# Designs tried in a protein design run: peptides against a protein of PDB entry 4HTP. Part 55

Target 1, 231 residues: chain A of PDB entry 4HTP
Amino acid sequence: SQTVASHVPFADLCSTLERIQKSKGRAEKIRHFREFLDSWRKFHDALHKNHKDVTDSFYPAMRLILPQLERERMAYGIKETMLAKLYIELLNLPRDGKDALKLLNYRTPTGTHGDAGDFAMIAYFVLKPRCLQKGSLTIQQVNDLLDSIASNNSAKRKDLIKKSLLQLITQSSALEQKWLIRMIIKDLKLGVSQQTIFSVFHNDAAELHNVTTDLEKVCRQLHDPSVGLSD

## One batch from the design tools (peptide; aimed at target 1 T16 K42)

Design b2_p26_1_s4 (made by RFdiffusion4, then SolubleMPNN; from b2_p26_1, 13 letters changed)
Fold by OpenDDE base, seed 5:
Structure b2_p26_1_s4 (fold): chain B 231 residues (1-231), chain A 26 residues (1-26)
Amino acid sequence: as target 1 above (231 residues)
Amino acid sequence: SAEEKHKEELEKILSEFSKHRKELEE
């Protein structure tokens, strides 16, 4: 079945996340998230106009925005050190070079940007001059690749994990990779709480999540902001 | 056709996502 996630570019989600992160005020952060969500709901309604009972929801996006709440997908088994080594190999960076050392020693303040401890930001600056300006992946394709990584990690297939990571990296811009890294590490640093994200999505979302701990159920049952839990 | 109109509507809505991206890249 067709999904909204199969049409929405991953780049558009990343741009929204970037806008949220750069916004200083809570109100502006909320506005950017709401705009993305409203567009998603509008697209859903149009896509499924002739289909009343669909399982499609905001879940494919929500699980990337709140990756710490992921329960369906198993652990990736990926850490910053693994990604650093992968980037050094993929980009053919000299091991003793400045960029390789930045990636490997990401916790040490070596740069003027104050990005110490944020591997994703360090990676972004290394990738920016080397990567495509625009990626080609949809949100669905990103989730499929992440599912593959988790499955292969469970199966201890390191070669296949690397293959899926390479597909993600080679088809993503530097900005998209920054956010992808944060999704994998499960720390987006948006400056907005989980509670705020839920409150913007639906008034009853936090309550339903507290009871079920199932992000997909939350997204599916509360897809319509006008329909509450008691309805 | 109804199918063409539906496709155009979807493309229009999809373009709303990308407008915000272009504003960030400029």
Scores: peptide ipSAE 0.436, ipTM 0.881, DockQ to the pose 0.793
OpenDDE base, seeds 1, 2, 3, 4: peptide ipSAE 0.405, 0.414, 0.409, 0.399; ipTM 0.873, 0.875, 0.873, 0.870

Design b2_p26_2 (made by RFdiffusion4)
Pose (drawn by RFdiffusion4):
Structure b2_p26_2 (pose): chain A 221 residues (1-106, 117-231), chain P 26 residues (1-26)
Amino acid sequence: SQTVASHVPFADLCSTLERIQKSKGRAEKIRHFREFLDSWRKFHDALHKNHKDVTDSFYPAMRLILPQLERERMAYGIKETMLAKLYIELLNLPRDGKDALKLLNYGDFAMIAYFVLKPRCLQKGSLTIQQVNDLLDSIASNNSAKRKDLIKKSLLQLITQSSALEQKWLIRMIIKDLKLGVSQQTIFSVFHNDAAELHNVTTDLEKVCRQLHDPSVGLSD
Amino acid sequence: SSAERETELEEYWEQLKEEREESWAS
């Protein structure tokens, strides 16, 4: 019943992605990712120490790191133009004001929102990766159910409980373009030697994370 | 006990996080 994702602050995923994006070289981008992945695996063993048929895996984090491969969630129905309106309303931005104009006259949208949010209010987030995943699920379902009001509410919960950095990365997760500077092939190869292969056949991110959870146990076994 | 176990897991996670921060600072 328990998950690693319920114990990991979304902020730690975000800070990892930030350092990856910031790194100039491939080796350094891999290093930052590998550290988070390795810690996730160590904590998985400690958490599920004496457990039976464990289905928990790196999937809750991997689906955010490779969001373009997201298949389980339907489309979010979220445009950068409506996030601008949501922030103007939420932050009580005067439309003639400098910050409102930056959002309206839209180095992607996530960075503009980052610069707007950085000097403001909340500096430390509270959400776990699991809670972020649960809320993204509500947004995708409410898009399918044509409930734009419930989408606004769920997105408001995500935004108001998160730091500027988390929001920058959350936006990118929703748009599905992280701009990390490291390829999907590279990310899969760091996770598991066989991961790129398994994903080619299955097109199933959760299956790959679960089946190839152990790096020393290959597809042949 | 269940509470002692939860404390151990929390402390272990914080240790892992510290190790990552020290690695990045180096």

Design b2_p26_2_s1 (made by RFdiffusion4, then SolubleMPNN; from b2_p26_2, 16 letters changed)
Fold by OpenDDE base, seed 2:
Structure b2_p26_2_s1 (fold): chain B 231 residues (1-231), chain A 26 residues (1-26)
Amino acid sequence: as target 1 above (231 residues)
Amino acid sequence: SAAAEQAELEAFLAELRAEREKRAAE
């Protein structure tokens, strides 16, 4: 069956996240998230117009927006050091060169950007002049690849992990990779709380999540913002 | 007709995509 996530470019989510991050005010941050969510719901309604009681929900996006709440997917086993080494290899960066050293020593401030300790930002600037301007992955495809990584990590299949990572990287822009890294590391730095995200999604979302700790159930049961838990 | 409904859906989806792209460009 078709899902909304299979039709929404990952770039659209990343652009939204970027706008949220760049926004200074809470209200503006909320607006950007709401616009994405509303668009998703409209797409859902159109896609599933003739089908009632579908299991499709905002979950594919929500689990990327709130990756720290992921309970279905196992650990990736990926750290910044691994990604650094992968990028050095993939981009053919001199190991003793400036960019390679930036990636490996991302915790040490080397420049004026103040991005020390944020590997994703360091990676972004290294990738920006070297990567495609627009990626080709959908949200569904990103989740599938992330599922593969987690599964293969559990199975200790390092080669397959690398394969899936390479697919993600080679089909993503620098901006998309910045956010993908943050999703994998589970720190988006959006400047909005989990509670705020839930409150915008549905009035009862925080409560249901507190009880179930199941993000998919939250997204499915509270898909309609007008229908509450008690309804 | 089923064909007409499909065409309408595709048109609507295209519109939504265009709106997202517009927002991303701002």
Scores: peptide ipSAE 0.139, ipTM 0.740, DockQ to the pose 0.471
OpenDDE base, seeds 1, 3, 4, 5: peptide ipSAE 0.087, 0.026, 0.105, 0.117; ipTM 0.710, 0.635, 0.717, 0.738

Design b2_p26_2_s2 (made by RFdiffusion4, then SolubleMPNN; from b2_p26_2, 14 letters changed)
Fold by OpenDDE base, seed 5:
Structure b2_p26_2_s2 (fold): chain B 231 residues (1-231), chain A 26 residues (1-26)
Amino acid sequence: as target 1 above (231 residues)
Amino acid sequence: SAEEEEEELKAFLEELREEIEESEEE
């Protein structure tokens, strides 16, 4: 069945996340998230206009925005050091070069940008001159690749993990990779709380999540902002 | 030049993307 996530570029989510991160005020952060969510809901209504009882929801996006709440997908087994080594190999960076050392020593302040401890930002600056300006992946494709990584990690298939990571990397812009890294590491640094994200999504979302701990159920049951838990 | 190295790297990443896509269709 067709899903909204199969039509929405991953770049659109990343651009929204970037706007949220750059916004100083809570109100502006909320506005950017609401605009993305409203657009998603409008597209859902248009896509499913003639179809009742669809299982499609905001879940494919929500699980990337709140990756720490992921319960369906198993652990990736990916850390910053693995990604650093992968980028050094993929980009053919000199091992003793500045960029390789920045990736490997991401916790040490080496530069003027104050990006120490944020591997995703360090990676972004290394990738920016080297990567495609625009990615080609949809949100669905990103989730499929992440599912593959998790499954292959469970199966201890390191080569297949590498393959899926390479696909993600080669089909993504530097900005998309910055956010993808943060999704994998499960720290988006948006400057908004989980509670705020839930409150914007639906008034009852936090309550339903507290009871079920199931992000997909929250997204499905509370798809319509006008229909509450008591309805 | 830095621009030539950037173009070569972009071409390499594109080639690698194509190889990965081909390998998933098999």
Scores: peptide ipSAE 0.021, ipTM 0.414, DockQ to the pose 0.019
OpenDDE base, seeds 1, 2, 3, 4: peptide ipSAE 0.019, 0.015, 0.005, 0.016; ipTM 0.454, 0.422, 0.341, 0.343; seed 4 fails the geometry check

Design b2_p26_2_s3 (made by RFdiffusion4, then SolubleMPNN; from b2_p26_2, 19 letters changed)
Fold by OpenDDE base, seed 5:
Structure b2_p26_2_s3 (fold): chain B 231 residues (1-231), chain A 26 residues (1-26)
Amino acid sequence: as target 1 above (231 residues)
Amino acid sequence: SAAAEQAALDAFLAALRAERAAAAAA
């Protein structure tokens, strides 16, 4: 069965996250998230208009927005240093060159942008002149690749991990990769709390998550913002 | 038809994207 995530470009989520990050006020951050969520729900209704009792929900997006709450997918086993080395290899960057050193020494403030410690931002600037302007991945495809990475990490299949990472990288824009990195590292730096995200999604979301610790269950049971836990 | 349905959904998605873009520009 078709899911909303199979139709929504990963770029759309990344653009939303970028808008949230760039927004200074809480209200504006909330607005951008709400607009994306509302659009998702509207599309869900349209996609499933003739189908009752679907299991499709906002979960594919929510697990990328709140990656620290991921419990279904196991650890990726990926750190910034691994990504740095991968990018150096993939982009054929000179090892002693400026860009390679920026990636490897991402914690050291060397630039004017003050991006020290934020590997994703450093990677973004290195990737921007070198990568696709527009990615081709859907949210579902991104999750499938991330599932593959986690599964192969558990199985200690490093070559297959690299293969999936390369698929993600080569089919993504620099902006999409910035956010993908943050999702993998599990730090989006949105400037809004988990509680805020849950509150916008559904009034009972925080409570249900506190009890179940199951993000998919939260998204599925509270798919309709007008239907509460007691209903 | 499945093709017509897909086209309608794609158009709907495009419209939603346009709405989001307009809201961000306002």
Scores: peptide ipSAE 0.037, ipTM 0.619, DockQ to the pose 0.918
OpenDDE base, seeds 1, 2, 3, 4: peptide ipSAE 0.079, 0.028, 0.025, 0.013; ipTM 0.639, 0.499, 0.536, 0.379; seed 1 fails the geometry check

Design b2_p26_2_s4 (made by RFdiffusion4, then SolubleMPNN; from b2_p26_2, 16 letters changed)
Fold by OpenDDE base, seed 5:
Structure b2_p26_2_s4 (fold): chain B 231 residues (1-231), chain A 26 residues (1-26)
Amino acid sequence: as target 1 above (231 residues)
Amino acid sequence: SAEEEQERLEKFLQQLLEEIREAEAK
């Protein structure tokens, strides 16, 4: 069955996240998230106009925005050090070069940008002059690849994990990879709380999540902002 | 030049992508 996530570019989500992160005020951050969500809901209504009882929801995006609440997908088994080594290999960076050392020593302040401790930002600057300007992945494809990584991690298939990571990397811009890394590490640094995200999504979202701890159920049951839990 | 290096890297990444796709189709 067709899903909204199969049509929405991953780049659109990343651009929204970037706008949220760059916004100083809570109100502006909320506005950017709301605009993305509203567009998603409008597309959903158009896509499913003649279909009732669809299981499609905001869940494919929500699980990337709130990756720490992921319960369906198992652990990736990926750390910053693994990603650093992968990038060094993939980009053929000299091991003793500045960029390789920045990736490996991401916790140590070495640059003027104050990005110490944020591997994703360090990776972004290394990738920016080297990667494609525009990615080609949809949100669905990103989730499929992340599912593959988690499954192969559980199966201890390191080679297949690497393959899926390479597919993600080679089809993503530097900006998309910045956010992808943060999704994998489960720290987006948006400057908005989980509670705020839920409140914008639906007034009853926080309550339903507190009871069920199931992000997919929250997204499905509360897809319509005008229909509450008591409805 | 930085532009030439970027172009070479983009070509390399595209080749890797093709190899991955071919391996998955098998």
Scores: peptide ipSAE 0.019, ipTM 0.463, DockQ to the pose 0.019
OpenDDE base, seeds 1, 2, 3, 4: peptide ipSAE 0.011, 0.008, 0.020, 0.021; ipTM 0.366, 0.378, 0.435, 0.461; seeds 3, 4 fail the geometry check

Design b2_p26_3 (made by RFdiffusion4)
Pose (drawn by RFdiffusion4):
Structure b2_p26_3 (pose): chain A 221 residues (1-106, 117-231), chain P 26 residues (1-26)
Amino acid sequence: SQTVASHVPFADLCSTLERIQKSKGRAEKIRHFREFLDSWRKFHDALHKNHKDVTDSFYPAMRLILPQLERERMAYGIKETMLAKLYIELLNLPRDGKDALKLLNYGDFAMIAYFVLKPRCLQKGSLTIQQVNDLLDSIASNNSAKRKDLIKKSLLQLITQSSALEQKWLIRMIIKDLKLGVSQQTIFSVFHNDAAELHNVTTDLEKVCRQLHDPSVGLSD
Amino acid sequence: AAAEAEVAATLAEWHAAQAAANAEAA
């Protein structure tokens, strides 16, 4: 019943992605990712130490790191133009004001929102990776159910409980373009030697994370 | 109780590692 994702602050995933994006070289981008992945695996063993048929895996984090491969969640129905309106309303931004104009006259949208949010209010987030996933699930379902009001509420929960850095990365997760500077092939290869292969056949990100959870146990076994 | 202690210790080491990586990046 328990998950690694319920114990990991979304902020730690975000700070990892930030350092990855910031790194100039491939080796450094891989290092930052590997450290998070390795810690996730160590904590998985400690958490599920004496457990039976464990289905928990790196999937809750991997689906955010490779969001373009997201298949379980339907489309979010979220445009950058409406996030701008949501922030103007939420932050009580005067439309003639400098910050409102930056959002309206839209180095992607996530960065603009980052610069707007950085000097403001909350500096430390509170959400776990699991809670972020649960809320993204509500947003995708409410898009399918044509409930734009429930989408606004869920997105408001995500935004108001998160730091500027988390929000920058959450926006990028929703738009599905992280701009990390490291390829999907590279990310899969760091996770597991066989991961790129398994994904080609299955097109199933959760299956890959679960089946190839152990790096020393290959597809052949 | 021992298993709970092991989980807490592993999580603490992970949080320390994250803090150290963030300090170095600063």

Design b2_p26_3_s1 (made by RFdiffusion4, then SolubleMPNN; from b2_p26_3, 19 letters changed)
Fold by OpenDDE base, seed 2:
Structure b2_p26_3_s1 (fold): chain B 231 residues (1-231), chain A 26 residues (1-26)
Amino acid sequence: as target 1 above (231 residues)
Amino acid sequence: SAEQKEIEEVLEEMRRRMEKAREEAE
């Protein structure tokens, strides 16, 4: 079945997240999120215009925006050191070179940007001159690959984990990879609280999540911002 | 179909907005 997530480029989500991160004020951050959400809802309405009782919702995006609330997908088993080694290999970086050392020693402040400890930002600067300008993945495809990683981690299939990671990396821009890394590590650094995200999504979202701890249920039941829990 | 065209139009509008956003953020 067709979903909104199968049509929305992952780049669009990443661009929204980038805007949110760069925005200084809470109001501006909220605006960027709302604009993306509204566009998603409009697309949902168009896509499902002639279909009743669809299960499609904002969940595919929400679980990437709030990865710390993920309960369906198991642990990835991926750490920054693994990603560093993978990038060094994939990009054919000299092991004793500046960029390889930056990735491996991401916790040590070596640069002028003050990004010490943020592996995703370090990776971004290394990737920017070397990777695709535009990615090709949809939000659905990203989630499918992440599901694959989690399932293969549980099954101890390291080779398949690497395969899925390579697909994510090779089909993503530097910006998309920055955000993908943050999603995997489960720290987006958006500067907005979980409660703020829920409040923008739906007035009853925080309450429903507190009771159910089911992010998909929250997204499905509260898909329409005008329909409350009591309705 | 008319439905498919509408979907494409909505998606394209979203893409245009997000692309503009990206350009402004870079």
Scores: peptide ipSAE 0.096, ipTM 0.740, DockQ to the pose 0.794
OpenDDE base, seeds 1, 3, 4, 5: peptide ipSAE 0.072, 0.040, 0.037, 0.074; ipTM 0.718, 0.689, 0.632, 0.726; seeds 1, 3 fail the geometry check

Design b2_p26_3_s2 (made by RFdiffusion4, then SolubleMPNN; from b2_p26_3, 19 letters changed)
Fold by OpenDDE base, seed 5:
Formats: structure tokens, sequence, C-alpha cells
Structure b2_p26_3_s2 (fold): chain B 231 residues (1-231), chain A 26 residues (1-26)
């Protein structure tokens, strides 16, 4: 079945997350998230206009925005050191070169940008001059590749994990890879709380999540912002 | 179809938002 996530570019989510991160005030952060969410709901209504009782929801996006609440996927088994080594290999960086050392020693402040300890930011600056300007992945394709990584990690298939990571990297901009890394590491640094994200999505979302701990159920049952839990 | 047109309009709005985000980041 067709889903909203199969049509929405991953770049749109990443640009929204970037806007949220750069915004100083809570109100401005909320505005950017709401604009993305409203567009998603509008797309859902258009796509499913003649189809009642669809299971499609905001879940494919929500699980990337709140990756610490992911319960469907098994662990990726990916750490910053693994990603650093992969980028050095993929980009053919000299092992003793400045960029390779930045990736490997990301915790040590070596740069002028004050981004010490944030591997995703270090990677972004290394990738920016080397990667595509525009990515080609949809949100569904990103989730499919992440599912593949988790499944292959459970099966101890390191070769297939590498293959899926290469597909993500080669089809993504530097900005998209920055956010993808943060999703994998499960730390987006948006400057908004989980409670705020839920409150913008639906007034009853936090309560339902506290009871069920099921993010898909929250997104499906509370798809319509005008229909509450008691309705 | 009217449905396909609505989908295309939403996609266009999303593309425009992405463009604006890129311009604001410069």
Amino acid sequence: as target 1 above (231 residues)
Amino acid sequence: SAEQKEIEEVLQEMQERMRRAEEEAE
C-alpha cells in the first residue's frame, strides 16, 4: 500500500530538523515542527481520500524524530568509531590526514567550531565538500535501510550492514547524513523536549505513550488532532 | 485526477519549504 513516507523526501525532514535546531525560541521551534506535521497530514488526506481504515500514520517520521523511543527495531550495533572508519574508507581519506584524525578524535577539541564531542557535526564538515548537494531518499527508504541494518546486526552479517550504510551515505547530502548519524546515535539535540513534540502532535499523545510505550499506536490512534482518546 | 493534483500541490509546497530552508541557511 502507498504511504505518505514513500513520497516525502528525507531532505524535507532534515531541513525541518535543521530549522528547529537553529531556532532560539520554543515558539519558533514549535512552528517549524507544526509546518512539517500539517503538510504531512494534508498529504495523508489527499493520498487516502477514497480509502478509509488505512494504517498509514506519522509513525515513519516520528520514530526518526524521537529515536530514543524506538521499540520495533533491534539495536543497530553502530558507534561513532565504526562510522569514522567507514567514512575514512569510503572517502579514501589519508589515515594520517587532518579529516581522518578529526573523525577518529571527534571528542577532542581540535577545531574552531566548538563542536567537540558531536560526531555528527564533525562528519558534516568533512562531508560538505565531498557529498551530493541534494539527496534522493524518501523517509520510507531511510526506514527500510535502517531496518536492514538492525536485522543484519542481529544476524551478525557485517557485510550487509556495510552495504546498507553505503546506500544511505551515497544517496544523501552532508546535511542529511548529519541528521542520519544523530538518528542512529539517538541524540538529535533539537532543544525541545519529548513532551513538546507530543503536545504539538496531539494533546493526548504524551498520556497515551506513557500508558502504552508504543509510538506507532500513538501515531495511529491520535492521527486526527481533533479526535481525543475519549471520543 | 483531483486527488493527484492535490498530491502534486502538497509536494510542491514541501519543495518550496525546502528551498526556503536552504536560503535561510546561507
Scores: peptide ipSAE 0.318, ipTM 0.860, DockQ to the pose 0.712
OpenDDE base, seeds 1, 2, 3, 4: peptide ipSAE 0.061, 0.081, 0.074, 0.029; ipTM 0.681, 0.699, 0.700, 0.615; seeds 2, 4 fail the geometry check

Design b2_p26_3_s3 (made by RFdiffusion4, then SolubleMPNN; from b2_p26_3, 18 letters changed)
Fold by OpenDDE base, seed 5:
Structure b2_p26_3_s3 (fold): chain B 231 residues (1-231), chain A 26 residues (1-26)
Amino acid sequence: as target 1 above (231 residues)
Amino acid sequence: SELEKEIQETLEEMRKRMKEAREEAE
């Protein structure tokens, strides 16, 4: 079935997340998220205008925005050290070179950008001069690849995990990879709480999630902001 | 900055695509 996520570039989500992160005020952060969400809902209404009882929802995006609440896919089994090694290999970085050492020792302040402990930011600066300027992946494709990674991790198929990671990396810009890394590590650093995200999505979202712990159910049942739980 | 330009362009493209999709569905 056709989904909104199959039409929305992953870059669009990443750009929104970047704006949210850079915004200082809560109101501005909320505005950026609301604009993305409203656009998504409008697209949904258009895409499904002649279809009733669709299962499509904001869930494909929401599970990337709130990756800590993911319950459908299993653990990725990916850590920063694994990604560092992968990037060194993929980019053919000298092992004793500055960039390789930055990736491997990401927790140690190097004094340049104050990004100590944020692997995604360190990776961004290494990737920026070396990767595509524009990615080609949709939100659906990103989720499909992440599903593959989780499945292969469960099956202990390390080579297939690497293959899926390479597909993600080679088809993503530096900015997209920054956010992808944060999604995998499950720390977006947006500066807004989970509660705020839910409140913007729907007034009853936090309550429904607290009861069900099912993010997909929350997104489906509360797709329309004007229809409450008691409706 | 170059990053801000990239972000702005991406968002503009998104808005354009979503508008076009709405118009096509109508």
Scores: peptide ipSAE 0.028, ipTM 0.539, DockQ to the pose 0.044
OpenDDE base, seeds 1, 2, 3, 4: peptide ipSAE 0.031, 0.028, 0.024, 0.028; ipTM 0.638, 0.613, 0.525, 0.498; seeds 1, 2, 4 fail the geometry check

Design b2_p26_3_s4 (made by RFdiffusion4, then SolubleMPNN; from b2_p26_3, 18 letters changed)
Fold by OpenDDE base, seed 1:
Structure b2_p26_3_s4 (fold): chain B 231 residues (1-231), chain A 26 residues (1-26)
Amino acid sequence: as target 1 above (231 residues)
Amino acid sequence: SALEEEIRRVLEEMRERMRRAEEEAK
């Protein structure tokens, strides 16, 4: 079945997240999120115009925006050190070289940007001159690959985990990989609270999530911002 | 189809808004 997530590029989400992160004021952060969400809902209405009883919702995007609330997907088993080693290998970086050492020692202040401790930012600058300018993955494809990683981690299939990671990496821009890393590590650093995200999504979202702890149910039941829980 | 065209339009509008927002932020 067709979903909105199967049509929306992952790059669009990442661009939105980047704008949110770079915005200084809360109002601007909210605006960027709202614009993405409104566009998503409009697309949903167009895609499902002649279909009733659809289960499609904002969930595929929401679970990437609020990865700490993920309950469907199991643990990835991926840490910064693993990613560092993978990038060193994939990019054929000299192990004793500057960039390899930056990735391995990402907690040590070495740069002018104050990115110490943020592996995703360190990775971004290493990847920027070496990766595609635009990625090719949809939000659905990203979620499918992340599902694969989690499933294979549970099954202890390290080779298949690596395969899925390589698919993500090779089909993503440096910016997309920055955000993908943050999604995997579950720290987006948006400067916007979970409560704010929910409040923008739907007035009843925070309450429903507090009761159900089910992000998909929240997105599905409160898909229409004009229809409340009691309606 | 009419549906496919509508989907395309909505997607393009979304992308265009994002591009404009990026340019305005420079």
Scores: peptide ipSAE 0.055, ipTM 0.655, DockQ to the pose 0.829
OpenDDE base, seeds 2, 3, 4, 5: peptide ipSAE 0.102, 0.020, 0.006, 0.016; ipTM 0.701, 0.575, 0.350, 0.385; seeds 2, 4 fail the geometry check

Design b2_p26_4 (made by RFdiffusion4)
Pose (drawn by RFdiffusion4):
Structure b2_p26_4 (pose): chain A 221 residues (1-106, 117-231), chain P 26 residues (1-26)
Amino acid sequence: SQTVASHVPFADLCSTLERIQKSKGRAEKIRHFREFLDSWRKFHDALHKNHKDVTDSFYPAMRLILPQLERERMAYGIKETMLAKLYIELLNLPRDGKDALKLLNYGDFAMIAYFVLKPRCLQKGSLTIQQVNDLLDSIASNNSAKRKDLIKKSLLQLITQSSALEQKWLIRMIIKDLKLGVSQQTIFSVFHNDAAELHNVTTDLEKVCRQLHDPSVGLSD
Amino acid sequence: DEEEDEEAEEEQRTWWEELIAETEEE
């Protein structure tokens, strides 16, 4: 019943992605990712130490790291133009004000929102990766259910409980373009030698994370 | 900026180590 994702601050995923994006070279981008992946695996063993048929995996994090491969969640129905309106309303931004104009006259949208949010209020987030995933699930379901009000509420929960950095990365997760500077092939290859192959056949990110959870155990076994 | 990044990275590693140790004590 328990998950690694319930114990990991979304902030630690975001800080990892930030350092990846900031790194100039491939080797450094891989290092930052590998450290998070390796810690996730160590904690997985400690958490599920004496457990039976464990289905927990790196999937809750991997689906955020490779969001373009997201298949379980339906479309979010979220445009950068409406996030601008949501922030102007939420932050009580005067429309003639400098910050409101930056959002309205839209180095992606996530960065503009980052610069707007950085000097403001909350500096430390509170959400875990699991809670972020649960809320993204509500947003995708409410888009399918044509409930734009429930989408606004769920997104408001995500935004108001998160730091500027988490919000910058959450926006990229929703738009599905992280701009990390490291390819999907590279990310799969760091995770597991066989991961790129398994994803080609299955097109199933959770299956790949679960089946190839152990790096020393290949597809042949 | 580089120093701050290195410090934040170290603090994250330390947090992981502490979370794992506390979990093993259970």

Design b2_p26_4_s1 (made by RFdiffusion4, then SolubleMPNN; from b2_p26_4, 15 letters changed)
Fold by OpenDDE base, seed 5:
Structure b2_p26_4_s1 (fold): chain B 231 residues (1-231), chain A 26 residues (1-26)
Amino acid sequence: as target 1 above (231 residues)
Amino acid sequence: EEEKEEKEEKELRERFEKKIAEIESK
């Protein structure tokens, strides 16, 4: 069955996240998230108009927005150092070159951008002149690849992890990769709390999550903002 | 910068609306 996530470009989520991050005020951050969510819900209603018993929900997006709450997918086993080495290899960067050293020493401020400690931002600037301008992945495809990475990590299949990472990287823009890295590392730096995200999603979302710790259940049961837990 | 963000938001909404319209036309 078709899902909303299979139709939504990963780029659209990333652009939304970028706007949220850049916004200074809480109200603006909330607005950007709400607009994306409302568009998603409208699309869900249209896509599933004739199907009452669908399990499709905002979960595919929510698990990328709140990756620290992921419980279905196992650990990726990916750290910044692994990604740095992968990018150096993939981009054929000179090992002693400025860009390779930036990736490896991402914690040390070497430049004017003040991006020290944010590997994703360092990677973004290295990738921007070298990678695709537009990605081709949907949110579903990103989740499928991330599932593959987690599964292969559990199975200790390092080569298959690399393969899935290469698929993600080669089909993503620099901006998409910045956010993908943050999703993998589980730190989006949006400047909004988990509680704020839940409050915008549904009034009962925080409560249901506190009881269940199940993000999919939260998204599925509370997919309609007008229907509460007691209903 | 604000104008760019507004444009990007508008484009996002339009993409969703287009996809909805495509589904409703089937």
Scores: peptide ipSAE 0.306, ipTM 0.825, DockQ to the pose 0.791
OpenDDE base, seeds 1, 2, 3, 4: peptide ipSAE 0.286, 0.275, 0.294, 0.281; ipTM 0.816, 0.807, 0.818, 0.812

